# Peptides against a protein of PDB entry 6IDX, part 264

Target 1, 380 residues: chain A of PDB entry 6IDX
Amino acid sequence: KELAKLSADVTFATEFINMDGIIVLTRLVESGTKLLSHYSEMLAFTLTAFLELMDHGIVSWDMVSITFIKQIAGYVSQPMVDVSILQRSLAILESMVLNSQSLYQKIAEEITVGQLISHLQVSNQEIQTYAIALINALFLKAPEDKRQDMANAFAQKHLRSIILNHVIRGNRPIKTEMAHQLYVLQVLTFNLLEERMMTKMDPNDQAQRDIIFELRRIAFDAESDPSNAPGSGTEKRKAMYTKDYKMLGFTNHINPAMDFTQTPPGMLALDNMLYLAKVHQDTYIRIVLENSSREDKHECPFGRSAIELTKMLCEILQVGELPNEGRNDYHPMFFTHDRAFEELFGICIQLLNKTWKEMRATAEDFNKVMQVVREQITRA

## One batch from the design tools (peptide; made by RFdiffusion4, then SolubleMPNN)

Design b2_p25_1_s3 (from b2_p25_1, 13 letters changed)
Fold by OpenDDE base, seed 2:
Structure b2_p25_1_s3 (fold): chain B 380 residues (1-380), chain A 25 residues (1-25)
Amino acid sequence: as target 1 above (380 residues)
Amino acid sequence: SFSQRRKQQEAAAKEAREAIEKAKL
């Protein structure tokens, strides 16, 4: 206990480390010897002293043995561990993961996200905080090949539902540290969109062009009996498509694929449009048809609006930014749905379409409408 | 401290990003 307090002092830490004191602490953990009176209390103080000593950055985290890692991971994976030991073990694992790629690899073999989820289902907010912090550390240190698997594990409706129900909707005020870890998790989640945001559409890729054609089909052919597709020649078909792409509000009516060659938002805008068209088909069709039937120059260009809105949402949500140590702002809505970004897009595109109508906007007012919509989104 | 862990987290995030950017080059 006294050692754990003194270990916060850098002078004491330096002297104690020079006396191989940290090695003695690691050996106490490695031994796993439950035969000592008050073992749990002694171990909790040992882990505290170890963490405080390591926090001085005098000793590399790579000094720890595989036996030590297994013992600490064991305290996190075992259901009947003292809360004080569990808390310190989570904090040690977080620090090991953050400070060493080699330790990350070893820890990722010993611990699963599923085991960490159990520590979110507790009333202790400190345990929950350290569990999310360790999840964030594992996500940050995941190699690119495993990042999607980690993303999928975090994208699991289960983890988000548990965070939502046990952390965000918990009966306790969210402390600043928990808010920060939720912010970090949200940033890491938004950064999964960065690849799509920076992916240019290839105008020559037929599979990508078929998605744009599907948007056209959903908007205009869903009401037409497939029997009335006039088998009219390739030129009439091209002229028809140009008209339809104009009605969809694409900037390039001849080749809408060109509208998705600019990054940001690249293919992410097309993903949002396709999600809206498939999941919220009635809303999509309504927005398109309401504007396609207008001859008054007050038509809202859906395609252009969807692209610029996607870009705006990426800017507002800071997609591709690194987590900042000083921030604690998180959006509970992103824990409510697996496709929360696309759902937000679907809400915001309706808001845009409404705002366009209310302003009696023309194509010249486009930037002004977008600015008003930005202010509306950032105030909500 | 939590503040120190936040700094380590930010540093790790930066290193991870730099590693990805370097792997794409």
Scores: peptide ipSAE 0.463, ipTM 0.918, DockQ to the pose 0.909
Fold by OpenDDE base, seed 1:
Structure b2_p25_1_s3 (fold): chain B 380 residues (1-380), chain A 25 residues (1-25)
Amino acid sequence: as target 1 above (380 residues)
Amino acid sequence: SFSQRRKQQEAAAKEAREAIEKAKL
């Protein structure tokens, strides 16, 4: 207990480290000897002293043994651990993951996100905070291939649901530190969109062209009796498609693929359009047909609007930015749905279409409408 | 402290980004 208090002082820490005192603390953890009276209290103070000493940055985190890592991971994975030991063990693992790539690799082998989710289902907000902080550290240090796997994992749906129900909708105020960790998790989740945001459409890729054709099919052929597909020659079909791509509001009516060659938002805009068309088909068809049937020059160009809105949402949500230590602003909505970005796009495209009508906008007013929509989104 | 861990988290995020950028070159 005295050692844990004194370890916060840099002068004491320097002398204690020079006497190999930190090595003695690591060996106490490594021994795992539960035979001592008050073992849990002694261990909690040992872990506190270790953290405070390491926080001075005098000793590299790489000094810790694999046995030490396994013992700390064991305190996080075991169901019957003292709350005080669990909290300190989570904090140690977070610090190890953040400060060393070699320790990240070892820890990622010893613990699972599923084990960390169990520590979110508790009444202690401090344990929940350190559990999310450790998840964030693992997400930050994961190689790019494993980040996508962490994002796609059934564990993430469960994680999202648990965070929403047990953290955000908990019967307690969210503390500033928890808000920061939720912000960081959100930033890391948005950064998974960066690849698609920076992916240019290949105008020669047939599979990508087939997605644009599917958007046309859903808008114009879903209500047409399949009996009236005129077997008219390939040229009449091309001319028909150019008209349909104009009605869809693409800038390039001849080759809509060219509208997706600009990054940002690249292919992410096409992903959003396809999601809207498949998941919210009635909303998509309504928006397209309401604007395709107008002859008054007040048509809202859906394709152009969807691209520019996707770009705007990426700017508002700071997609591709690094987590900032001073930020604590998180959006609870992003924990309500697995595809929350695409759902936000679906809400915002309806808002854009409404705002366009209310303003009686023309194609010349496009940028003014986008500014009004930006203000509406940022005030909500 | 939580403040110190936030700084370490930001530093780790920066390092991870720089590593990705170097791997794309």
Scores: peptide ipSAE 0.463, ipTM 0.917, DockQ to the pose 0.944
Fold by OpenDDE base, seed 4:
Structure b2_p25_1_s3 (fold): chain B 380 residues (1-380), chain A 25 residues (1-25)
Amino acid sequence: as target 1 above (380 residues)
Amino acid sequence: SFSQRRKQQEAAAKEAREAIEKAKL
């Protein structure tokens, strides 16, 4: 207990480390010897002293043995561990993952996200906080090949549902530290959109062009009687598609693929449009047809609006920004749905279309409408 | 402290970003 308290002092820590004291603490953990009276209390103080000593940055985290890692991971994976030991073990694992890529690799083999989810299903908000902090650390340190697996694990309805039901909707106020860890998790989740946001459409990629064609098909052919035989000449078809792409509100009516070559928002805008068209088909068709039937210059250009709205949402949500130590602002909405960004887009595109009508906007008012919509989104 | 862990988390995020940027060059 005294050692754990003194270990917070840098002068004591320096002297204790110079006396190989930290090695003695690691060996006590490695031994796993439960034969001592008050073992759990002694172990909790040992882990506290170890963490406080390592927090001085005098000793590299890479000094720890694989046996030490396995013991600490064992305290996290075992169902009947003292809460004080569990809390310190989660904190040690977080620090190991954050400070060493080599330790990340070893810890990622010993601990599953499923085991960490079990620590979210408890009443202790401090345990929940350290469990989310460790998930965040694992997510941050995940190599690019494993980042998609972490994304998929987060995309598992289970983790979000558990966070929503046991953390956010808990009968307790969210502490500032938990709010920060939820913010970090949200930032890391939004950063998965960065790749798509920065991906330019290739106008020569037929598969990507087929998505734009599918948007046209859903808007115009889903209600159309099959009586327009596919047999009219290739030129008439090209002229027809140019008209359809104009009605969809693309800037480039001849080659709508060119509208997705600008980054941001690149392909992410097309993903949002396709999601809206497939998941909220009636809403999509209504928005497109309502604006395509207007010859009064008050048509809201859906394609252009969807692109600029996607860009605006990326700016508002700070997609691609790194987590800031001082922030604790998170949006509970993003824990309610698997495709929360696309759902937000679907809400906001309806808001934009409504605002456009209310303002009696023309193409010249586009930037003014977007500014009003930005203010509406940021106040909600 | 929690403050120190937040700093470590931010530092780790910066390092991870720099590693990605270097791998794209």
Scores: peptide ipSAE 0.460, ipTM 0.917, DockQ to the pose 0.887
Fold by OpenDDE base, seed 3:
Structure b2_p25_1_s3 (fold): chain B 380 residues (1-380), chain A 25 residues (1-25)
Amino acid sequence: as target 1 above (380 residues)
Amino acid sequence: SFSQRRKQQEAAAKEAREAIEKAKL
């Protein structure tokens, strides 16, 4: 206990480290020796002293043994551990993951996000905070191949639902630290959209062009079997498609694929449009047909609007931004749905279409409508 | 300290971004 207090002092820490004191603390953890009276209390103070000593940045985190890592991971993965030990163990794992890629690799083998989810189902907000912080650390340090697995783990209804129900909708006010960790998790989740946001459509990729054609099919040929692949498109068929792409509100009526070559929002806009067309088909068809039947120059160009709205949403949500230590602003709505970004897009495109009608906008008013919609979204 | 861990988290985020950018080159 006294050592844990003194370990916060840099002078004491320096002297203690010079006396190999930190090695003694690591060996106490490694030994796992439960024979001592008050073992749990002693261990909690040992872990506190270890953290305080390591927080001075004098000793590299890479000095820790694999046995130490396994013991700490064991305290996190075991169902019956003292809360004080669990809290410190989560904090140690977080710090190890953040400070060392080699320790990240070892820790990622010893613990799962599923084990960390169990620590979110508790009434202790500090345990919940350190569990999310460790998830965030694992997500930050994950290689690109494993980031998709972490993304999938977050997209898993389970983690999202548990955060929503046990953290966000908990009976206690959210502390600033928990709000920060939720913010970080949200930033990391939005950064998964960055790849698609920065992916240009290839106008020569037939599979990507077939998605645009599917948007046309869903809007205008709802009863036509997709088995009527556009055979050799005679110039008359190309002219028909040009009309349909105009009615869809693409900027390039001849080759709508060109509208998705701008990054941002690149392919992310097409993903949103396809999601709307497949998941909210009635809403999509309604928006397209309401505007495609207008001859009064008050048609809302759906394709252009969807692209610019996707870009705007990326700007509002700061897609691609790094987590800032000072921020704690998170959106609870992103914990309510698996495809929360696409659902937000679906809400916002309806808002845009409504706002366009209310303003009696023309194509010249497009930027004004987008500004009004931005203000509406940012105030909601 | 939570503030120190936040700094470490931000530093790790920067390092991870730099690693991704370097892997794209």
Scores: peptide ipSAE 0.460, ipTM 0.917, DockQ to the pose 0.911

Design b2_p25_1_s4 (from b2_p25_1, 18 letters changed)
Fold by OpenDDE base, seed 1:
Structure b2_p25_1_s4 (fold): chain B 380 residues (1-380), chain A 25 residues (1-25)
Amino acid sequence: as target 1 above (380 residues)
Amino acid sequence: SFSQRRKQMEQAAKERKKEIEEKKK
């Protein structure tokens, strides 16, 4: 107890570390010996002292043994652990993950996000906060090959549902620290969109061109029997497609792929358009046909609008920005759906289309409409 | 402290961004 208190002092910490005192603390954890009177209290103070000593940055986190990691991970995985031990164990694991890629690898073998979800289902907000902080650390430090798996784990209805129901919709105020951890989780999730946002469409990639063609098909051929085989693209067919791409509101009517070569938003805009067309088909068809049937200069160019809206949403949500230590602004909407960005796009494109009509806008008013829509989105 | 871990998170994120940028070169 006294050691834990004194470990906050840098002078004491330096001398204690010079006396190999931290090694003694690690050995106490490694031994796992429950035979001592007041073992739980002693262990809680040992973990406190260890964490406070390590927080001085004098000793590398890589000094810890695999046995130590297993013991700490064991305290997180055991259901009957004292709250004080659990909190400190979560904090130690977070610090290990953040400070060492080698420790991340070892910890990722010993614990799963599924085990951490159990610590979100409690009434203690501090435990929930430490659990989300560790999830965030694991998500950040995940290698690129596993990053999508972590994203998918977050996209798992279970984790989102637990956060939504037990944290966000809890009968208690969200503390600043929890709000920060929710913010970090959102930032890390949005940063998965950065790759697509910065991916240029290849105008020569047939598979990508087929997606644009599918957007045309869904908009204009939805009632036509799928039996019309993709016959050879005759000049008449190319000319027909140019008209359809104009009606879709692409800037380049001849080669709409060129509209997706600008980054941002690159391929992310096409992903949003395809999601809208497949998941919200009636909304997509309505927006396209309402604007394609207008012989007046008041047509809302869907393709151009979708691209610029995707770019705007990336700017508003700060896609590709790093988590800031001072921020705590999170959006509950992003915990309600697996594809929350695409759903937000679907809401905002309807808002844009409505605003365009209300303003009686023309193509010359495009930037003005986008400004009004930005203000509407940022006030909501 | 939570404040210290927030700083560590931000630092780790900066390092991770740098690693990704270095791999793209």
Scores: peptide ipSAE 0.461, ipTM 0.922, DockQ to the pose 0.897
Fold by OpenDDE base, seed 4:
Structure b2_p25_1_s4 (fold): chain B 380 residues (1-380), chain A 25 residues (1-25)
Amino acid sequence: as target 1 above (380 residues)
Amino acid sequence: SFSQRRKQMEQAAKERKKEIEEKKK
């Protein structure tokens, strides 16, 4: 107990480390000797002292043995462990993951996200906070090949549902530290969009062009009797498509793929448009047809609007920004749906279309409409 | 402390961003 208290002092820590004291603490954990009177209390203080000593940054985290890691991971995976030991074990694992890629690899083999989810289903908000902090650390440190799997695991309805129901909608106020961990989790989630946001469309990629064609098909062919596909020549079909792409509100009516070459928002805008068209088909068709039937110069260009709105949402949500130690602002709505960004886009594109009508906007007013919509989104 | 871990998280995120940027060059 006194060692744990003194370990917070840098002068004591330096002398204790110089005496190989930290090695003695690691060996106490590694031994797992449960036969000592007051073992749980002794272990809790040992883990506290170890963490406080390591927080001085004098000793590399890579000094820890695999046996030590397995013991700490064991305290997290075992359901009947003392709360005080569990909290310190989660904090130690978080610090290990953050400070060493080698330790991340070892810990990721010993602990599953599913085991950490069990610690979210408890009434102790402090345990929940440490569990989310470790999930965040694992998510940050995941290699690129596993990042999509972790993204999918995070997108898993289960983790979101548990956070929403047991943390956010819990019967207790969210503490500042929990709010920070939820913010970090949100930032890491939004950073999954960065790749698509920075991916340029290749105008020569047929598969990408087929997505734009699918947007046209959903908007215009879903209501057309399949019988009236006029067998007319390839040139008339190209001219028809140019008209359709104009009605869709693309800037480049001949080659809409060129509108997606700007990064940001790149392909992320096309993903949002396709999601809207497939998941909210009636809303998509309504927006497109309402603006395509207008010849009064008050048509809202859907394609251009969708691109600029996607870019704006990325700016508002700070996609690609790093987690800041001082921030604690999170959006509960992003825990309500697996495709929350695309759903937000679907809400905001309707808001944009409404605002465009209310302002009686023309193409010259486009930037003014976008500014008004930005203010509406940021005040909501 | 929680403050120390927040700093470690921010630092780890900065380092990872640099690693990603270096791989893109």
Scores: peptide ipSAE 0.458, ipTM 0.921, DockQ to the pose 0.896
Fold by OpenDDE base, seed 2:
Structure b2_p25_1_s4 (fold): chain B 380 residues (1-380), chain A 25 residues (1-25)
Amino acid sequence: as target 1 above (380 residues)
Amino acid sequence: SFSQRRKQMEQAAKERKKEIEEKKK
């Protein structure tokens, strides 16, 4: 207990480390000897002292043995461990993951996100906070190949549901530290959009062009009687597509793929449009057809609007920003749905279309409409 | 402390971003 208190002092820590004190603490953990009277209390103080000493950054985290890592991971994986030991073990694992890629690899083999999710299903907000912090560390340090798998895994859907139900909708105020961890998780989640936001469309990629064709098909062919025989010559078909792309509100009516070559928002805008068209088809068709039937220059250009809105949402949500130690602002809505960004886009594109109508906007008012919509989104 | 772990998280995020940027070069 006194050691744990003194370990916060850098002068004491330096002297204690020079006396191989950390090695003694690690050996106490490695021994796993439950035979000592008050073992749990002594272990909790040992782990506290160890963490406080290591927090001075004098000793590399890579000094820890595999046996030590397994013992700490064991305390996190065992459901009947003392709360005080669990909290310190989660904090030690977080620090190990953050400070060493080699320790990350070892820890990722010993613990699962599923085991950490179990620590979110408790009434102790501190345990929940430490568990989310470790999840965030693992998510940050995950190799690129596993990062997408972690994002798409059933574990993430379950994680969001558990966070929503047991943390956000809990019967208690969210403390500042928990709010920070939720913010970090949100930032890490939004950073998965960065790749698509920075991906330029290749106008020569047929698969990407087929998505634009699908947007056209959903808007114009899904409601058209099958009697429009596909037999109109290739030139009539090209002319028809140019008209359709104009009605869709693309800037480049001849080759809409060119509208997605700008990054940001690149392909992320096309992903949002396709999601809207497939998941909210009635809303998509309504927005497109209401504007395509207008000859009064008050048509809202859907394609252009969707691109600029996607870019605006990326700016508002700070997509690609790094987690900041001082921030604690998070959006509960992003824990309510797997595709929360695309759902937000679907809400905001309707708001944009409404605002455009209310303002009686023309193409010249486009930037003014976007500013009004930005203010509406940021005040909500 | 939580404050120290927040700093470690921010530092790790900065390092990870550099690693990604270096792999893209």
Scores: peptide ipSAE 0.464, ipTM 0.923, DockQ to the pose 0.867
Fold by OpenDDE base, seed 3:
Structure b2_p25_1_s4 (fold): chain B 380 residues (1-380), chain A 25 residues (1-25)
Amino acid sequence: as target 1 above (380 residues)
Amino acid sequence: SFSQRRKQMEQAAKERKKEIEEKKK
């Protein structure tokens, strides 16, 4: 206990480290010798002292053995662990993950997000906070190939539902630290959109062009058999599609793919449009047809609006920003749905269409409508 | 402390961003 307290002092820490004291602490953890009376308390203080000593940054985290990592991971993976040991073990794992890519790799082999989810189902908010913090660390440090797996793990209805039900909708006020960890998780999740946001459409990619054609098909040919593949179109058919793309509100009526070459929002806008068209087809068709049938110059250009709205949402949600240590603002709505960004887009595009009508806007008012919509979204 | 881990997270995020940016060059 005194060692744990003294370990917070940098002078003591320096001398203790110089005496190989930290190695002694690591060996105590590695030994796993449960034979001592009050072992759990001693271990808790040992882990506290270790963490406080390492927090001075005097010793590299890479000094820890694989046995040490396995012991700490073991304390996190065990179903019945002393809360004091669990808290410190989660904090140590977080610090190891954050400070060393090598340690991340080893830890990612020893623990799963599923094991960490179990620590979210508890009434202890501190445990929940440390568990989310470790999830965040693992998410941040995940290699690019595994980021999608982490995204999928977050998109996994289970993690979201557990966070929503046990953390956000808990019968207790969310502490500032938990709010920060939820913020970090949100930032890391939004950063997965950055790739799509920065992906330019290739106008020569047939698969991407087929998505635009599918948007046209859903809007105008919803009753027609999908067998009319776009490839065999006569010049008259191309001219017909140009009219349809105009009615869809694309800026480039001849080649709508060109509207998605701007980054941001790039392909993310097309993803949102396709999601709306497939998941909320009635809403999509309504928005498109209401504006396509207008001869009064008050048509809301859906395609242009969807692109600019996607860009605006990326700006509002700060897609691509790094987690800031001082922030604790998170959006509970992003825990309510697996496709929360696309759902938000679907709500906001309806709001935009409504606002456009209410303002009796024309194409010249586009930027003004977008500004009003921005204000509406940021106040909600 | 939580504050220290927040700093470590922010620092790790900065480093990770740099690594990604360097790999894109």
Scores: peptide ipSAE 0.463, ipTM 0.923, DockQ to the pose 0.905

